# Ledger of designs, part 31: peptides against a protein of PDB entry 3S8F

Target 1, 157 residues: chain A of PDB entry 3S8F
Amino acid sequence: VLTLFVAVPSLMTAFTVAASLEFAGRLRGGRGLFGWIRALPWDNPAFVAPVLGLLGFIPGGAGGIVNASFTLDYVVHNTAWVPGHFHLQVASLVTLTAMGSLYWLLPNLTGKPISDAQRRLGLAVVWLWFLGMMIMAVGLHWAGLLNVPRRAYIAQV
Target 2, 166 residues: chain B of PDB entry 3S8F
Amino acid sequence: DEHKAHKAILAYEKGWLAFSLAMLFVFIALIAYTLATHTAGVIPAGKLERVDPTTVRQEGPWADPAQAVVQTGPNQYTVYVLAFAFGYQPNPIEVPQGAEIVFKITSPDVIHGFHVEGTNINVEVLPGEVSTVRYTFKRPGEYRIICNQYCGLGHQNMFGTIVVKE

## One batch from the design tools (peptide; made by RFdiffusion4, then SolubleMPNN)

Design b1_p10_2_s3 (from b1_p10_2, 6 letters changed)
Fold by OpenDDE base, seed 5:
Structure b1_p10_2_s3 (fold): chain B 157 residues (1-157), chain C 166 residues (1-166), chain A 10 residues (1-10)
Amino acid sequence: as target 1 above (157 residues)
Amino acid sequence: as target 2 above (166 residues)
Amino acid sequence: DFLLAAIAAI
């Protein structure tokens, strides 16, 4: 019930952030329905990290609604599905946002810009993290649907 | 310039809000479809039944494991199960194939899980509450009961067995 | 399978 109460405001907030990204992309010369996406600063790990986090948050948020449904929760509750949901919400969005914030914060605090090598390494780290999180999350959700229990080292499948 | 920027921001916000609303309906539709097509075998929650966890081991239907399986009708049984730190009783639980089994599960100590492999039985067991689950085993054999709710140091070793007889 | 497909589509 509480999840459903916060779902709509959270969704609205998420799409407001998307609106801000579109505006920024268009200011950077992006045109058309999707051209603004390409115009965003994908070469900056401070940008890429939280955006990837937001992308991971989308299926996680949808999963939250599933978990809040009585009939659907019966299928997924206390299975590997739940850790999959958690990792999308926390290990993806929160962690990537934290990583992205550091890529911005540290150069600003020290007054020293990151080198090109550091930038490239940062991009690699962020993308690899996202990829790993997506693989794990999909695997956990799949395992959960196959009735793999949470908090158990033994599974039927 | 500020006015133009403000107007542009509002336009994008309106567009994304409209998209958000559309997606909301899509998600609702997907949930509705899932509910309509994938709810077979869901065990509904029963009425709230309470029990005193401090006395459940000493008196009542859970007190004697030897009397835990009660025939309530033709091909119908009630099984009174305790989930405790760290195991289940009775263990094993012996029931006949094809019979309707009503599990009444409670705990004398902390919260446990009751997950039966090979079935859709997966419930939390709370001290002071009785969980009721109805199931019919179609195949004979052994079914493992797994605790999927952390309950202490022995949680990982907390298993039970249901033996379904021909 | 439906849920998996939905997850993959998102």
Scores: peptide ipSAE 0.021, ipTM 0.780, DockQ to the pose 0.208
Fold by OpenDDE base, seed 3:
Structure b1_p10_2_s3 (fold): chain B 157 residues (1-157), chain C 166 residues (1-166), chain A 10 residues (1-10)
Amino acid sequence: as target 1 above (157 residues)
Amino acid sequence: as target 2 above (166 residues)
Amino acid sequence: DFLLAAIAAI
């Protein structure tokens, strides 16, 4: 299936970002296979938000390959699976990236750094958003596999 | 220092690219596994069949709901279904238990969905095209048809019923 | 097998 080869440049791009994160973490003193992750600035919501978005995008991307498969799409098309996929791709990655960008942009535009309270609140917001989004997305994918229809207010299952 | 940093970046990039390639194979394997274990009831794409949506109500096999269910052989039927704004015809669709049913579904107006609860029947219905689905109802009872493609203000109320008789 | 066929069908 030639259409599946679109995943190759997408993955290359995604993992180039991951490579950049690894490099950044190592510059911050992280060592070993996983130590660089801990060295990243997890206390900054402007960083945490888009990273959580990337994490949500991983299963979403895998689902994208499923959706692009003719045979497998027959199973999931127009079921709750599809909204689940969208919430991972748009409401997770795109939205969290926007949130993260905002956490950087607003202080720079106003010339006022965020307070510690605002920083902590920001962290809470993005983590709660991610958690809620993952719960909803998993639920929607599960429901989709159980043949719950999309765009219907009722379902047998 | 810049050269050292560049070399390090390249090394990390190569590692992640290798990982990405490995993940591609994992995904392919998962797809293969899913296909191998969940192929029951999967309907491959058939030949494209087209109809004129402007005349489908006036002439042809979809024109008369009373003649929509056609016996084509022993324990085999073809059902000509119209999905329209906002319902299905015939409604109800009556078929025998255990019979092989070939649904021929089209639309005279806009795109609709044809999702039968309790089954794996789930297709989009496009004006000008005929969707063909083959299914055998093993259990008698009522099966609800749901439109799962937005088709207008009455979309949420667009339901049909298949009655499977013993 | 099916896996090989799937890979070949890409």
Scores: peptide ipSAE 0.014, ipTM 0.797, DockQ to the pose 0.078
Fold by OpenDDE base, seed 2:
Structure b1_p10_2_s3 (fold): chain B 157 residues (1-157), chain C 166 residues (1-166), chain A 10 residues (1-10)
Amino acid sequence: as target 1 above (157 residues)
Amino acid sequence: as target 2 above (166 residues)
Amino acid sequence: DFLLAAIAAI
């Protein structure tokens, strides 16, 4: 009930954010159907991290609807699918948003900008984190569909 | 300037909302596909059924493991299974190949899992509630039952066996 | 089915 109650507003919010990103990208000189994406500040980890979190949240959100569906939940419940979903929602969206927030917050609190080295390191951390989370999440979802159980150290697929 | 900006933002929002609606239908289609490809062989059955977990070991269909497998019709059986800390009863569960099996699973103690490897049988077992699942084993052999819900210190070692006979 | 129908109706 809760998942379905928030599903539509969450989708609307996510796509509204996307609309804001498109507008921002076009203000930064992006043109065409996809040129606005390239114009966004991909050199700033405070931007990149939350956006990558949002990208991970897309399949995670769809999975939330699956997990809330009676017939499909029967299939995926207490399988590796569930940890896969959580890692997209928490370890990707929430964690990356928190990481990105720090790259904004710390310079503002200290009054000092981050160094170029810190910026580059931050970008590396965020991208590597995202890639690792995507690999793990895809693997867990796949394993779940192959009926690998959750909370078990042994399974026959 | 603010009005022009607002109008521009609104146009993008409308476009993305339309896209979101389209994606909703795509997600529904993907859900339907997943359902069609991953639910074969197992049918959740029955209405909510309650049982007293404090007496389930002493009286009723779960009390005697030797009477746990009940033939209910031609090539149809009901199996009354207890999931407990830390195992399953009866163990092994013996059923014929090709028979329609209705599992009636409950717990006398805490919440357990009932996951049969090699099948889509996967339910939580709650004290005071009877979990019902219908399945037909097409292949003979041994199927392991695994607990996929944490139930205590012995959880990781909680296994059972279904033996499907020719 | 009801849940899916509800989602589809939104």
Scores: peptide ipSAE 0.020, ipTM 0.765, DockQ to the pose 0.074
Fold by OpenDDE base, seed 4:
Structure b1_p10_2_s3 (fold): chain B 157 residues (1-157), chain C 166 residues (1-166), chain A 10 residues (1-10)
Amino acid sequence: as target 1 above (157 residues)
Amino acid sequence: as target 2 above (166 residues)
Amino acid sequence: DFLLAAIAAI
């Protein structure tokens, strides 16, 4: 009970962040049920990177509930599922957030804005990173469900 | 304008909280689905059994690999397995097809894994603790044991074999 | 096979 109860404040936090994004999008002129998403600053890698991290974090968080379940953990524990989970949590969310933070921090610390070329390159980097991470994570989760072991160079399938 | 903004934020938060509640039910449903479709044959955890890892090689049921397979009934066996750096004993483990096998697995040194290829047997092996797994091999052949818990520089080569005889 | 699974997941 206590273990799964941790999911409650986490979900509350996640959806509060979502509410903040909705508010920001609507302030930027977005309207309707989903129009606020398009109004967000998708041209800024400092914004895009952590948001992509959050998108990866959603299935990762759901997986966290699975991993914390006694009965379900039996199926997934020490399989490729587990690396799939933490790559979503660390290699996507944390890493992309760090990237995004640098895209904001460095210009502010140096007093020099990033060039348009640097901005475009930054966008390419974070999107490609996200894409690659999603492919790998989905593959790892799938392999885990097929009983591919964790921490082994061999696979059953 | 600030007042309007605050009211709007509250409305959005309420909406997302409602959504969060809905998603909670979705997750519960997914868990239920997974339990119904993918967790068939789950081996329940047994009672915690402890052993002294410093003496397990010298005395007791794990000490002699030749005596590791014990027939406990007409079609029932207990197999005492050691996972160590870097291998398993006995190796191979020989058991008959169709028999109920109770594996009692422990370690004399560090934490290891015991993952039997082609089966749902997948447990961590802790020094000082006995892992108990019950399984019946329906098909004869060789089943590879894989260590799926990093245990040192030889971890990648730590394998065992279960031979199921007709 | 992990690689096959990853490819299939695309």
Scores: peptide ipSAE 0.021, ipTM 0.795, DockQ to the pose 0.069; fails the geometry check

Design b1_p10_2_s4 (from b1_p10_2, 6 letters changed)
Fold by OpenDDE base, seed 3:
Structure b1_p10_2_s4 (fold): chain B 157 residues (1-157), chain C 166 residues (1-166), chain A 10 residues (1-10)
Amino acid sequence: as target 1 above (157 residues)
Amino acid sequence: as target 2 above (166 residues)
Amino acid sequence: DFLRAAIAAI
C-alpha cells in the first residue's frame, strides 16, 4: 500500500492540469460538462500535441500501478508490456510535449508566425504520431500479456 | 463576482474529486480482473538465497552440469541452472512430464534473464543471488529459454532448451 | 487473491 501511495501525487498533478484546461476552456466560452473541451484551441498543434500526450499518459499511469504491484509485476516484467508502458509515458507524453513546445518556440525565436499550411501539417503530424503510438502501445501490451519477451527478436507465441 | 468565481471553482473541484474516486475504483477493478483471469496463478517471492558468484562454477550444486538435475522426491526434482554469457547449463535441461520442478538459477558473471516460453517462468538472474521458481510441465516437448535482460554483445543469441519427456 | 496482492503490496 505504501508503494502505491506514489500514485497520489501523480494523480493530484494530473487533475490540476485537467482543471487548468477546464478553466481555460470555460474562459473561451465553453459551457456544460463537456462543452469546455470543444472550446479549447484544437486548431493549434502547440496545444494539441501535449494534450494528446496527456491522453496517452492516462493508460500509461494505470500501467505504472500494475508495474509497481508486487504480484502483477511478475506477470509483465521483461515482457513486451514494459516497452509498451515506456512508449506511453516517454514516446507519447514527453515526445508530444516536446513537439508541441517546438510549434510555439520556433515561431517566437524566428519572429515569423507559422503559415496556415505549416499549421495544418503540424496537426497532421501530431495526430498521426499519437495514432501510431497508441497502436504500437496496445500491441506491445497485448503481446506482453501473451508472454512475448522483451529484448528478443523471436517468440513462440 | 468573487462569490461566483468561488462557486465555480468549488464545482470544478467537486467534479474532479468525484472523477478521481471513480478512477480509483476502476484501477482496483482492473487489478482484480487481471489477477482473477491469470490462469498461471500468482507466484509469491521466495526467500532470498545467496551464493558466491566467483566460486559457483568450482564448488557446489552448480559446478557439474551432469549432476544439475537432482531428484528430491518421487515426483519432485531440483534443477541447478547457471545463466552465463552467453548460454545456459545444463543445456538441454531434461525433466519428466508431470513432476514438480524447482529451478535454482544463478549467474557467475552478469545479470541475465530466464524466460521459458510457453510457461509463466520469467525471472531475472543476479550474480550472488539464487532465483527459485517452481513449475510443473503438463505437456511434453521442447521449451525454449530466452534471455530477456541485456547481458552483452551475444545477448540476442543466448538460448537454452528444456526437454520434457513423457 | 486481490486481497493477498494488496497486502503484499504494502
Scores: peptide ipSAE 0.006, ipTM 0.792, DockQ to the pose 0.082
Fold by OpenDDE base, seed 5:
Structure b1_p10_2_s4 (fold): chain B 157 residues (1-157), chain C 166 residues (1-166), chain A 10 residues (1-10)
Amino acid sequence: as target 1 above (157 residues)
Amino acid sequence: as target 2 above (166 residues)
Amino acid sequence: DFLRAAIAAI
């Protein structure tokens, strides 16, 4: 009950944030159905990191609904599926948001802008982190569906 | 300018709300698909049964591992299993092939897992509660029991065996 | 203020 209740405001928030991103992209000259996405500042790690976190949160959120279903939870509970789920939620969204926040916060607190080299390195770090998280998450979800247990070093598969 | 901005925001909000609704149906469809393809192995929750974890080792059906397997009918057995730090009792659990097995599992100490490899048996075992699982082993052989709930320093070595005889 | 000052010193 609680999980499903929380799912509704979370979805509303997610799509409100998406609407804000669309508005920002259109203000930056983006046109059409998808042109606003290209117009967003993808050269800024402070922007890219949280957005990638949000993208990872989508399948994680869907997984949350699965985990809240009694019949479906029986299939996935205490398997590798569960670590896959919360790594999307915590290690992707929360961690990437924190990383992105630092790329904005530190330059503003010190008054010193980041160099171009630091910016490029930041982008590389954020994208590699996201890629690694997606590979791990897909692997863990797949392993979970194959009945690989969590908290065990040995498995049938 | 403020009015135009307000209208634009409203239009984008409506669009994303429509998208949200569409995605909701997609998620429901995915859940339905998962239910249709993965419900064959679901073991429904039974009656809530409680026991005293402080006395379960001394008295009752879990007290003697030699009497843990009880025939309750033609080709039907009840197995009283203890999950404890750090193992299972009885071990091995011997049952006949093709028989309906009702596992009654509890713990005298802390929370454990009861995951039987090669089956859909995967339950948490709580002190003071009895977990009931019904299963029929179609193939003879050995099935490993794995604890998939952290229970202490010996957790990683906590294994059991079910031997299914012809 | 302390945190800002400390970070600004880096």
Scores: peptide ipSAE 0.011, ipTM 0.770, DockQ to the pose 0.011
Fold by OpenDDE base, seed 1:
Structure b1_p10_2_s4 (fold): chain B 157 residues (1-157), chain C 166 residues (1-166), chain A 10 residues (1-10)
Amino acid sequence: as target 1 above (157 residues)
Amino acid sequence: as target 2 above (166 residues)
Amino acid sequence: DFLRAAIAAI
């Protein structure tokens, strides 16, 4: 139980970000319990990318709690589960946040706004990346539970 | 009104904080449930046993692969296994079906993995430490040992075999 | 008892 207190600050941070998104959506005219979500700027890859990263980070965070548990870690340690966790935490949140940052940063540095075509391409890239990452992560976690070893090219599956 | 806006923001923050705490409890509950219903596969942590990796090949129970399998009881064996760059000793490891096997695994060189396919045996092997794993093979046949910790250029080829005899 | 032990083991 004491070990899992490590999750408290992380969860608090995550849901504070969610609260910020709700506030932003409501400022943009969203109303009701879920209307604020629709009001967020889903047409902007600089926004969509980090938000999708956050969504991928949720199951990754849950996995982090599992990995921090002594008895459960015995089951998943050095299996494909671990790379699955990494890809959610790094290749989802960190990478998508970096992508989103670039979609904002480059136009600002160059002084040239992105074209509509570039915007649409950016959205496609971010969504496809997220989808592919989720498929891979689910597969890796599943394989890990089936005792597929990490750092091996063969498995008895 | 600044006061109303501040109260609204605080209310949303409190709501999401409450949700956060609730989710934490859900995760704890799920872990507890999993452990309560799936305890048969959990191997209790043993005491830390240490060895000198510089002498483990020359003296002691790991020195002679022909003496690596020791019967300790009517249906109980201890197997002294070395994981090294790049293989396992003895290889193959021959044990009887249905016997309780205690694997004592160490390394003379670098960190290795000891992952036995078809089993829940999966431990890291550290030089200077002895990993102890207890397992009973219910089915005869060959079980592959896989190194799942990077140990050098030959890591990908580091395999062993456990032969379970009827 | 198992649940209690499991919670304590975390």
Scores: peptide ipSAE 0.012, ipTM 0.801, DockQ to the pose 0.086
Fold by OpenDDE base, seed 2:
Structure b1_p10_2_s4 (fold): chain B 157 residues (1-157), chain C 166 residues (1-166), chain A 10 residues (1-10)
Amino acid sequence: as target 1 above (157 residues)
Amino acid sequence: as target 2 above (166 residues)
Amino acid sequence: DFLRAAIAAI
């Protein structure tokens, strides 16, 4: 019930954020259907991290609806599917947003800008984190659909 | 200028909403596909059924493991299973191949899982409630029961067996 | 200033 209750406003928020990103990208000189994406500040880990988090949140959010659906939850409940879901939600969106916030917050609080080395390292960390999360999440969802149980060290596959 | 910006952002929002609507149908199709391909003959059944966990071991259909398997009709059985710390009763559960089996599962102590490997039987078992699962085993052999809900220090070792006879 | 100093000290 709670999941379905928050699903609609969450989707609305997501669309608004996406629209804002498109608008910002176009203001930065991006043109065409996808040119605005390229125009966004992909060299800034404070931007990249939360955006990657949002990308992970899309399938995670869909999974939330699945998990809240009686017939589908019967299939996926207490399987590896569930850990896959919340790793997208927590370890992807929340964690990456926190990482991104750090790259904005620290320079502002300390008054010291992030060095180029720190920026590049930050980008590497964020992208590698996202990649790792996607591999793990896809694997867990796949395993869950194959009926691999959670909270068990054994599996039938 | 602000008004123009608002109109512009609204147009983008409408585009994204249209995209989302299209994706909704894709997701519905994926859900339908998942439901069609990930079924193994288990049908959640029953209504809210409760039992006293403090007396379930002493009286009633769960009290005697030797009487846990009850034939209810031609090729139909009800199996009364206890999930407890840390195992299942009866163990093994013996049922015939091809019979319709109704599992009635409850717990005398804490919450457990009842996950039958090789099947889509997968339910949580709560003290005071009876979980009902209907299934027909098409293949003879041994099926392992796994607890997939943390239930204490012995959780990882909590296993049972269903033996399906020809 | 205190917060800035505290964070900088980490």
Scores: peptide ipSAE 0.006, ipTM 0.760, DockQ to the pose 0.010

